Peptides against a protein of PDB entry 6D0Y. Designs and how they scored, part 2

Target 1, 225 residues: chain A of PDB entry 6D0Y
Amino acid sequence: ETEDHLESLICKVGEKSACSLESNLEGLAGVLEADLPNYKSKILRLLCTVARLLPEKLTIYTTLVGLLNARNYNFGGEFVEAMIRQLKESLKANNYNEAVYLVRFLSDLVNCHVIAAPSMVAMFENFVSVTQEEDVPQVRRDWYVYAFLSSLPWVGKELYEKKDAEMDRIFANTESYLKRRQKTHVPMLQVWTADKPHPQEEYLDCLWAQIQKLKKDRWQERHIL

## One batch from the design tools (peptide; made by RFdiffusion4, then SolubleMPNN)

Design b1_p9_7_s4
Fold by OpenDDE base, seed 4:
Structure b1_p9_7_s4 (fold): chain B 225 residues (1-225), chain A 9 residues (1-9)
Amino acid sequence: as target 1 above (225 residues)
Amino acid sequence: SEMEKALQP
C-alpha cells in the first residue's frame, strides 16, 4: 500500500461499511502488518495522529493497535512510547484536555492487551502520589486525581479484576486527599435529568461519587460520563 | 500562568 492509501484506510476505519467493524479492523491490521517493514514510522505517526485528533474513534484505534500487537510485531511498545511522549508534550503545552484524553486512550490499551495491567496501575500510583507532594499548587494535585478518576470508566473493570488490592490502595489515597483538599464551588450543568435534583457538588467530589457508583455497579455504566 | 506551569511533568 502507498502511504496515502494507508492514511485513507486508517482515517476511514469504523465508517459505514457492509462488513462488520471487527472484520474491517482485522483486514486493516493485516494490511498494516504487511507494510510495517517498509512503513513502520509512517504508520506509527498516522496512528498517533488519528488517536489524538479523532477522539470519537478511541476504541476503534485502541483495538486496531491491539490487533497489530497480537500479531507479534514489535509495534505496540513503540506506539505506547510515542503516546507517552505526546502526553508529556501536551502537559508542557498546557493542553490539559488533550492530556487527559491521552490518559484515557492509554487506559483503554490495557483492555486491548497492549499495556499490562500492572503498568497502568503503576501509572495511576504515580498520578495519585502527586497529592503527597509538598509545596505545590492544589491545581496540580487536582488535575492528576482528575486524570486518574476520569480514566477509570475505560479500565477500572480490568484493573480491579487483576489488581484489586493495589487499586483499593490508590482509591484510599484518593479519598484521603479529597477529604482534606480545599473545595471551590463552580456552577455545573445537571446532566442526569431523570434523577431528583441534588445539591451541586464540587467537580472532583462529583466525579468521585460517579466513580464510586460505577465501581458499585461492577463497572457497568448507566450514564454517559 | 504559574499554576499551569506546575502541571508540567
Scores: peptide ipSAE 0.050, ipTM 0.772, DockQ to the pose 0.013
Fold by OpenDDE base, seed 2:
Structure b1_p9_7_s4 (fold): chain B 225 residues (1-225), chain A 9 residues (1-9)
Amino acid sequence: as target 1 above (225 residues)
Amino acid sequence: SEMEKALQP
């Protein structure tokens, strides 16, 4: 019954309440902390599951993990390890939407002081380094660039505040790759774009432009990406 | 597919 109760509490956090979200999260963190000695593995599994299945609650669960990590300094690391394992499994299962979401989730954990900025920079360096791999399909290179760029709205500010030089290097490498990669064109779109003053950009070029604008705006989101 | 496998870590 206690396990079922924990599941219910974790799944329902962030729903309409008489209390503030912050208060509810602190309360839940306290409940979970008290149960960690007996149900640590279960709690880890539950949080990993809801994090994956409820993407609309990304910031709620990253915050919750942050609170738990503050209470139990080992919890965050174990949770991150579980999420990294899940990321690998998602890639193996060809679930690339889940995979990119997990990268975004991990990115937001930096803001919650669960993942150190240097560790996230290292992850992104590894992603962008894929562009330098020889004898690999472009789709692999493109996906890792996409995963990197699409996660920056959640962590770009923090990473540039702490690791600006390293991030600039990653950006330079990304830009270099985007300039040299083969661009795919949809024939139907080409016919329409040929006569338009503003042709639709290729998806990675478009994302790159959006991220460059976000960076220029000091990572203050003023538009929906 | 070969393309999908290429994305695996």
Scores: peptide ipSAE 0.049, ipTM 0.767, DockQ to the pose 0.014
Fold by OpenDDE base, seed 5:
Structure b1_p9_7_s4 (fold): chain B 225 residues (1-225), chain A 9 residues (1-9)
Amino acid sequence: as target 1 above (225 residues)
Amino acid sequence: SEMEKALQP
């Protein structure tokens, strides 16, 4: 069936071929565009699935969605809505690793012109606003800060280029929260190297320091976070 | 857990 063929094409894109990845993505985008009138729901579901199951192909699938969106189909918005629903479902199911990955995926969609920078800023504002909630466990506040900070490697450059003032405000709020929160240091987070032992640091403080370094480096990644 | 439920939107 055509559906089975589409599944195969979507799953295998980015694998070794005689053609360039860019050529293959353009070709696949053309095939999918032609089939959207009849198989939109299936294609949406497939892309959502592979996005979740194949994290190593994150940029491939964000690019693919970007190409489809550039072809002036309403597909991009519908895909984002599906991913947001999946994010909410992941949180409800206590799949926090999947949830944070989905936030990263959405973040990279900004680079692919599927999500507007202001919309992503608004999402992060909402995340950081959780730190201001009263009568909630700190773990909730911490997770949303983590989701925000851990996604910045994928989108920080774009957001600061377009919304620097708003991002600075979010950063200030984040910093304020990190200073006032209760900290729990985990021994396993202490990295001991023969040359330079690192002091024990709380995981969010460590991540914050990494993101501050990345920001200082103008979002040019020089190390794996 | 109650802590996990607290992360729900």
Scores: peptide ipSAE 0.049, ipTM 0.765, DockQ to the pose 0.014
Fold by OpenDDE base, seed 1:
Structure b1_p9_7_s4 (fold): chain B 225 residues (1-225), chain A 9 residues (1-9)
Amino acid sequence: as target 1 above (225 residues)
Amino acid sequence: SEMEKALQP
């Protein structure tokens, strides 16, 4: 395959086809596997690019990487390393929405057996450990907690199945931080009815409540978070 | 901003 052809195949996977998505992904994985000896760096760059630019295809590309990894090639590890580098670059460039998306992408790679559960737990431990840093702005602490919590819908089930004790520790640390952090309260945003006053929750408190509910429901989503 | 720099790794 030529480089241009590979780009077209990678970008268009998951679009309307006479074949099933699974069949198309297997086919593409086979093509990419065959071309890795000659085009490894190009394929890696292409996959990183489409992963970032096409968030609607997140599960397609995580699955594709998973299929390549299952074919007993070390490509999965190199891809993860590239994505971690991109995460760091996004943070340096103040692209926080991209950074959060990348954490979510990495989270789903655990489900695809590309990233081991212990490695993802370690990443989240590192994130939550930021809450213990001294002489740093709260926005830094809040962001890493947000990145952790907002990624759990994609990986919480797997992590609790394999590392429940470690996850409970992370949750305890998160809860402790959320209780002690400074909050901005805006009384005018409270929904007041004669019978049911409902205060507006702070965004991290709201997310925490949603994740606690998801955990209670054994990570089975019943609504859009 | 200083706040943005604080989010860097």
Scores: peptide ipSAE 0.050, ipTM 0.770, DockQ to the pose 0.014

## One batch from the design tools (peptide; made by RFdiffusion4, then SolubleMPNN)

Design b1_p11_7_s1
Fold by OpenDDE base, seed 2:
Structure b1_p11_7_s1 (fold): chain B 225 residues (1-225), chain A 11 residues (1-11)
Amino acid sequence: as target 1 above (225 residues)
Amino acid sequence: SEAEKALEEAS
């Protein structure tokens, strides 16, 4: 495959085809593997790019990377390293929307057997540890908690299956933080009815409740969060 | 597509 053709194939994977998505992904993984000797850097960059820019295809690309990782473990590792580097860059650039998405992407890579569960747990431990940092803005602490919680729909099941004790610790720390943090926006988020005004739940509290429900449901999503 | 353009620029 030519470089230009690889770009097209990578970008268009998951679009309507006579073949199943799984078949197409396997086929593409084979093509990419074959071209790694000549186009590794290009393929790596392309995959990182589509992973970042096409969030609607998250599971497609995580699956693709999973397939590639199974074929070429070293490439899978390089991809993860590149994505971690991108995450760090996003954080440094205060691009928190991209950053949180990247965390979700990495989370789903655990399901695809690209990232080990313990590694993801360690990442989340690091995130939640920010809540214990002194002299940092709450917005920073809140974001890391958000990044953690909002990623659990993609990886919570796997992490609790393999690292339940560690996850419980993270949850306890998260809960503790959520209880002690300031909820400055709660008073302004109120629904006024003719009968009784009621406050809207703060976004992290809401997310926490959703995750608690998901956990209670053994990480089987009944509704898209 | 927009995605293809983005890929072309980012690649």
Scores: peptide ipSAE 0.010, ipTM 0.579, DockQ to the pose 0.059
Fold by OpenDDE base, seed 1:
Structure b1_p11_7_s1 (fold): chain B 225 residues (1-225), chain A 11 residues (1-11)
Amino acid sequence: as target 1 above (225 residues)
Amino acid sequence: SEAEKALEEAS
């Protein structure tokens, strides 16, 4: 494929076609593999761009990268490295919305056998360790906990299957932090059902409860979190 | 469209 045509192929993958998505992804992976000798840097940049800017196609592109990684392991590694660099840059730029999405993307790459489970566990350990840092604003601590918890729907099952002990430790540390962190009191914000008032939970406490339920359900989602 | 522009810039 020509360089300009690669952009179109990568951007349009997953759109309505006469062929199945799986077949299209396999086909595209083959095309990209064949063009790596000539267009590796270009393909790498394109994949990083769509991975970052097209969240609606997250699973499509993680799958594509997974297929490509199976064909060319070295390229898969380079892609992950590029995404990690982008994550670091997003954090440095205080672009936390992009950063959390990138963490989610990387999380799903574990399911696609691009990132090893132990590596993702190590990343989450690093995230939760921020809660133990001194002279760090709570908003920063909260963000790393949020990034961890909000990514578990995509990778929690895999991580517990392979690193249950380590994950339990991370959970314990997270729970400990959530208990001791400052919480905003919102007595006026209540939900009334049948004239019975219920206090509105703080967003991290709410997320924690959802993740605990998901874990209890063996990471089988029954509803949208 | 923004993504398309970004892809163009990345090219």
Scores: peptide ipSAE 0.009, ipTM 0.587, DockQ to the pose 0.056; fails the geometry check
Fold by OpenDDE base, seed 4:
Structure b1_p11_7_s1 (fold): chain B 225 residues (1-225), chain A 11 residues (1-11)
Amino acid sequence: as target 1 above (225 residues)
Amino acid sequence: SEAEKALEEAS
């Protein structure tokens, strides 16, 4: 395959086809594997690019990477390294929207057997540990908590199956932080119920409640977060 | 698409 053709194949995977998505992904993985000797760097760059720029195809590309990783473990590792590097760069550049998506992408790679569950737990431990650091702006602390919580729909089940104790600790630390952090509520947006009026929850409290419910439901989503 | 353009630039 030519480089241009590879680009097209990678970019267009998951589009409507006469074949199943699974079949297409398996086929593409085979093609990419065969071309790694000649185009490894190109393929790596392409996959990193689409992973970053096409969030709507998150599960498609994580699955593709999973298939490639199964075929070529070294390449899978290189891809993860590249994505981690990109995450770090995004964080340094304060590109938080990209960064949080990358965390979600990496999270789903756990399900695809590209990233080990313990490694992801360690990452989340590191994220939540930021809330305990001295002289760190709350906005930064909040972001790491957000990145953690917002990624759990993709990986929470797997992590609790394998690292429940560690995850519980992370949750406890998160809850503690959320209770003590400064909250900005708008009184005018209070929800008034018959018996228990409450102020509008800010985004992290809301997300926390949603994740708690998801956890309670054994990570089976009943609604889109 | 923008994605295709980005891929071309990344290549």
Scores: peptide ipSAE 0.010, ipTM 0.582, DockQ to the pose 0.057; fails the geometry check
Fold by OpenDDE base, seed 3:
Structure b1_p11_7_s1 (fold): chain B 225 residues (1-225), chain A 11 residues (1-11)
Amino acid sequence: as target 1 above (225 residues)
Amino acid sequence: SEAEKALEEAS
């Protein structure tokens, strides 16, 4: 059936092929666009499912959605709405691992021109604002900071290019929170070199240092082969 | 694949 065929195509995209990944994604976007009049709901569900279940293909599916959004803006909007609903449901269910991944996925959608930079900035402002709430446990405040910081490798460059002043404010608020929060000494898996030993750091402090370095390096990550 | 099976169950 055509429905089963669509499922197969969506699941297998990015696998080894004689064609380039970009060519395969463009072709699939065309196929999906043509089938939207008859299978919009099914395609929407399939894309949401693979986005959640296949984190190793994050950039593949964000790119695919970006291509579809360019072809059908309304469908792109519906997809984003569905993902936001899923994020809210994950948070309500205390599924923080899924939630943080969804934030990263949404972050990369900014690069794919599916989500506007101001909208993502607003989301991060909302996340960091939780640190100012007195009646919220620190573990919850820490999670929102973690979700923000851990998503910046995917979207930090774009957000600073478009909303540098707003991002600086978010960073200042984050830094202020990290300085005043309670810290614990926990073991971390890290690479240690004898030439430059560093003291053991708390995980958020470590992440903050990494993000500060990334920012200093103009959001360019080192390519490891 | 496992992904296809998961999609069949989830969709």
Scores: peptide ipSAE 0.011, ipTM 0.570, DockQ to the pose 0.058; fails the geometry check

Design b1_p11_7_s2
Fold by OpenDDE base, seed 5:
Structure b1_p11_7_s2 (fold): chain B 225 residues (1-225), chain A 11 residues (1-11)
Amino acid sequence: as target 1 above (225 residues)
Amino acid sequence: SEAEKALLEAS
């Protein structure tokens, strides 16, 4: 395959075809595996790019990476390393929207057997531990809690199935922090209702309530998050 | 795995 053709294949996967999505992904994984000896760097870069820039295809590309990881163990590792580097870069650049999306992407990679559940739990433990740091801005503490909670719709079920005790500990620490933190009103997240007034809720408290309900529902989404 | 190692190191 040529580089241009590989780009086309990767970018167009998941689009309408005569075959099922699963069949297309398996086929593409096979093609990419065969071309890794010649185009590893290009393929790695392409996958990182589409992972970051096409959030609507998140599960498509996490699945593709999962299939590739099963075929080439080392490549999967290199991909995760690249994504983590990008996460760090996003944080350094204060691009928190990209950063939280990358955490979500990494979370779904657990479901695709690219990242082990214990490793993701460890990451979330580290995130929530930021709430215990002294002499740091609350915005830092809040962001890591947000990154954790907002990723649970993608990985909470898997993590609780395998590491329920550890997850309960993280939840307890999170709840404790949310109770003691200084609450501020964020205008950008305000809900305006013309017809009927309803109580305003702080954004992290709102997210916490949503996640608690999701957990109660055994991580099956039956409501809009 | 290499992925696990990378994740743990980054965390």
Scores: peptide ipSAE 0.049, ipTM 0.797, DockQ to the pose 0.021
Fold by OpenDDE base, seed 3:
Structure b1_p11_7_s2 (fold): chain B 225 residues (1-225), chain A 11 residues (1-11)
Amino acid sequence: as target 1 above (225 residues)
Amino acid sequence: SEAEKALLEAS
């Protein structure tokens, strides 16, 4: 495969095709594996780029990386290292939207057997531990909690299946922080329904409630038809 | 793995 052709294949995967997405991903993984001896660096860069810039294809590219990791474990490791470097760069650049997305991407890599569950738990433990630091601004503490909670839809099930005790501890610490943190006093807006008014809720409290419900529902999200 | 070690360093 030519370099330009590889770029096209990687960028266009998941688009309309006569074949299933799964078959296309398997085929692409095979092509990429075969070309690693000649184009490893280019393929690595391309995958990192599309992973970062095409959030609408998150599960497509995590799956692709999972397939490729199964074929070449060393390459999978190099990819994760590259993504971690990108996460660090995003944080340094104060690009928190990119950073939180990268955490979600890494979270889904656990489902694809690229990252081990204990490693992800350790990351989240480190995130939530920031809430215990007194010399850190609340906005920083809030971000780490947000990054943790907003990633759980992608990995919460797997982590609780394998590390339930540790996850419960993280949840307890998170809940404790949310109860203690400063909240801005603003007039509350309410969404009124026929029988039950819904008061305005602070964004982290709202997210917490959503995650608690997801956990209660055994991490099964409802699909809207 | 080295990748997982890197993950922990980023957190």
Scores: peptide ipSAE 0.049, ipTM 0.796, DockQ to the pose 0.020
Fold by OpenDDE base, seed 4:
Structure b1_p11_7_s2 (fold): chain B 225 residues (1-225), chain A 11 residues (1-11)
Amino acid sequence: as target 1 above (225 residues)
Amino acid sequence: SEAEKALLEAS
C-alpha cells in the first residue's frame, strides 16, 4: 500500500464499520506488518502521531500497537522508544498535558503486552523519586505524582498483580509527599464513585483519595453517578 | 530530573 493509504488506514481505524473493531485492528496490523519493510519509518511516525494527538482513541491505538508488537517485536520496541523520546521532549518543553497523556498511553501498553509491568513500575518509581530531589520546583514534583496517579486507572491492576510490594512502596512515598507539600484547595470533580464522601481537597489530594478508593475496590471502577 | 534521564530504562 502507498504511504498516503497507510495514513488513511491508521487515522481512520476505530470509526464506524461493518466489522468488529478487533477484526479491523487485526487486519490493519497485518497490513502494517507487511509494509514495514518499505514504510517502517513512516508507519512509526504515523503511529506516534495518532497516539499523541488522538487521545479519544487511546485504547484503539494501544491495541493496534499490541497487535503489531506481537507480529514484530522489534518494531514494538522502536515505537516505545519513540514515545518515550516524545515524552521527554514534552517534559522539557513543559507540555505537561501532552506528557501526562503519553504516560497514560504507555501505561495502557502494559495491558497490551508491549511494555513489561516491571518496566512501568520502574518508570513510576522514577517519577515519584522526583519528589525527593532537592532544588526541584513543587509544580514539577506535583506533575510527576499526578502523572503516576492519573495513569493508575489504566494499569494499576496489572502492576499490583505483578509488583505489589514495589507499588506499595511507591504509594507510601507518594502519600508522604502529599502530606508535606504546599496545598492550594481547588474544587475538583470526582472521577470515581466513592461510598464515603470526601471533604474539600486540592486536586492531588482528591486524586489520591480517588485512587485509594479504586485500589480498595480492586481496581474496578464504578459508574459515575 | 532523575525520571527524565532514566525514562528509556523503563522500557
Scores: peptide ipSAE 0.044, ipTM 0.782, DockQ to the pose 0.017; fails the geometry check
Fold by OpenDDE base, seed 1:
Structure b1_p11_7_s2 (fold): chain B 225 residues (1-225), chain A 11 residues (1-11)
Amino acid sequence: as target 1 above (225 residues)
Amino acid sequence: SEAEKALLEAS
């Protein structure tokens, strides 16, 4: 494939086709592999771009990268490195929405056998360790907890299957932090039913409760979080 | 791998 055509192929994968998505992804992975000797840098940039800018196709592109990684492990590594660099850049630029999405993307790469489970656990350990930092804004600590918890729907099952003891430690540390952090008073933000008012739960506490339920359900999602 | 090492430095 020509360089100009590669962009079209990568951007359009997963769209309506007469062939199955799996077939299309395998085909594209083969095309990309064949073109790596000539277009590695371009392909790398394209994949990073679509991974970052097309969140609606997250699982499509993580799967594609997984297939490509199976064909060319070195390229898979280079892709992950590029995504990590992008994550760092997003954090430095205070683009936290992009950053959290990138963490989610990386999380799903564990399921695609691109990132090892122990490495992702180590990353989350680093995230949660921020809660123990002194003289830092709570918003920083909260963000890393949020990034961790909000990524678990994509990777929690795999991580507990491989590193349950370490994950339990991370959960314990997270719970401890959530109990001691400052919380906004929301007495007027309540849902009033006919008989009993319910206070509006703080967003991290709410997320924590949802993740705890997901964990209890063996990471099988039964509702939209 | 280098990728794994990079991941550890993500925080």
Scores: peptide ipSAE 0.050, ipTM 0.799, DockQ to the pose 0.020

## One batch from the design tools (peptide; made by RFdiffusion4, then SolubleMPNN)

Design b2_p16_3_s1
Fold by OpenDDE base, seed 2:
Structure b2_p16_3_s1 (fold): chain B 225 residues (1-225), chain A 16 residues (1-16)
Amino acid sequence: as target 1 above (225 residues)
Amino acid sequence: MEELIKKIEEFEKKLS
């Protein structure tokens, strides 16, 4: 019964309330911490589940994990380990949509001080290194680049602040790959706006351009997605 | 457990 209540609270956090989100998250963290030694495994499982199944609440749950980690330094590590296991399972099952979300989730955990910046850089280095492997399908190479680039809106600022040289190397490798990769052979569509041609780019190339712009803007988004 | 339950209930009231 208590576990059911905890599950309910975890699932409902972030919904409309008379209190602020920050207050509710702090309160929930306090509740979860109260009996963490007895329910740690259950809480970990619950958080992993809701984090995975409720992508719309990504920042809510990363924040919650951050709060719990701040109070219990071992909690964050165990949570990350569980999420990494899930990522590996998703990749093994070819569930790339879940996998990319998990990478984004892990990326945001850097902002919540759960994952160290160097660790995330290492992960992205590993991702981009796949592009250098022989006898790997391009679709797989593309996905790892996509996963990397798609996660940068969440963590790019922090990583460049902490590991600019390493990030530049990753970017250089990414750019090199994008230049040499085979592009889909489709008729090129051009949209003309204000007498300027805007060719329809392959999504990965488009994403790269967006990330380059974001980087140029010092990782400050001008528009809410 | 009683303390935890109490905290849960109190928190639930705050969420309402």
Scores: peptide ipSAE 0.099, ipTM 0.743, DockQ to the pose 0.833
Fold by OpenDDE base, seed 3:
Structure b2_p16_3_s1 (fold): chain B 225 residues (1-225), chain A 16 residues (1-16)
Amino acid sequence: as target 1 above (225 residues)
Amino acid sequence: MEELIKKIEEFEKKLS
């Protein structure tokens, strides 16, 4: 019965309320913290599930995890481990849409002080290193670059503030790859799928240009699309 | 557990 109530609260957070979202998140965090030792596993599973199933609430749940992590229950670490496991499973299953979302989610966790900047840099280094692998389909190389670039709106500012030299190297490698890769003609409306995870030929180039502009603007977005 | 239930109920009231 108590677990059912917790599930309901976790799923409903962010909905219309007389109180602000921030106050509700703090309130929910307080409720969860009160009995976290007894329900840690359940709460972890619930948060992992809703994080994946409710992408529209990405910042809500990253913030919540950040609040819980700040209480020194090591909840953030365990949550990250669960999300990384899910990322690996998504990649193995060729579920590229879920995978890229998970990378973005992890990226925003850096802003919430759940993941250290160096760890995220290392992940992106690993992603971009795929472009240097031999006998790998270009679609695989392209996706990892896409996952990297498409996550930078969430974490680029923090990473350049903390690891500018490393980020510059990643950018240089990315640029080099984009210049030498072959473009594939694909219908404009095609989305990343398990069978065709390749975007339109100019998509990565367009994304690269957008990220370069974002970087030039010191990672301040003037408009959200 | 009774205390937790109370906290949950109080929080639910705030969400209303």
Scores: peptide ipSAE 0.089, ipTM 0.727, DockQ to the pose 0.864
Fold by OpenDDE base, seed 5:
Structure b2_p16_3_s1 (fold): chain B 225 residues (1-225), chain A 16 residues (1-16)
Amino acid sequence: as target 1 above (225 residues)
Amino acid sequence: MEELIKKIEEFEKKLS
């Protein structure tokens, strides 16, 4: 069936090919565009699904969505709306791992010209504003800061190019929160050794330091975060 | 496994 074929193509894009990844993505975008009038809802759902199920292909699928959006202006907006719904559902279900991934995905969509930089800035402003809420568990505050900071490798450069003043304000608010929050000692995923320049730190503080370094380096990654 | 581009081309023909 056509739907099964589309699913197969979407899932397999990015695998080894005689053609470049970009060429394959353009080709796939063309195929999807041709069938979009008949299966728009199905294609939207399918792309949302594979985006969530295949996090290792994040940049592949954001690029694909970008291509589709360039060909069909309405598609990008509808896709973003669907992803926002998924984000809300994941948060409601306390699935924070999925939620943070969705935020990263949305962040990379800015680079693909699907989401405008000011819109992403507004989202991050809303995230960081949670730190100012009263009678809220710190885990909630920490998560929104984490979601913001951990997404910056994908979008920080673009946001600072267009909204540097607003971003600096968000950073200032973030720094203020990190200074006053209660520290917890949870195991970090990275191994701290005696030969490393940084001592053992709480995860958010460590992430903050990494992002500060990334910002200083004009968002050119030198280390794996 | 069949190359992606070939699959795309085949699929496009099927849709035509």
Scores: peptide ipSAE 0.046, ipTM 0.630, DockQ to the pose 0.134
Fold by OpenDDE base, seed 4:
Structure b2_p16_3_s1 (fold): chain B 225 residues (1-225), chain A 16 residues (1-16)
Amino acid sequence: as target 1 above (225 residues)
Amino acid sequence: MEELIKKIEEFEKKLS
């Protein structure tokens, strides 16, 4: 019964309420903390599941994990380990949509003080390093670049504040790859932004341009990219 | 979420 209750609570948090989301999350964190010794494993599994299945609640669950981590310093690490394992599994299964979301989720965990900035930088370094590997399909190389770039709206500011030199190196390597990669110029892969008109571009090139602008704007975004 | 809040409160009472 308690496990079912916890599942219900975790799944329903973030719904419309007369109370603030922050208040509800604090309350939930308190509830979870109170019974954490008995249900830590279950809570971890549930959070991993909802993180994957409810992408619309990304910031809700990252915040919740952050709160739990603040209350129990071991929780965050264990959760991240589980998420990393899931990420690896997703990649092995070529489930790139899930994988990229997990990267974004992990990225936002940096803001929640669950993941250290250097660790995230290291992850992104590893991602971009794939572009330098031999005998790797371009689609996979492209995905790692995509995963990196598309996650920066969530964590770019923090990473540049703490690891600007390393980030610049990653950017340089990314730029180098984008210049030398084979480009596809089919309409389905081209992007046009109405808010800021620009010529039709290949998706990664467009994303790169958007991220460069975001960087130039000190990581202040007007809308989610 | 209002129902959730109620459940949270009930859960807290249960744990107390």
Scores: peptide ipSAE 0.053, ipTM 0.641, DockQ to the pose 0.136

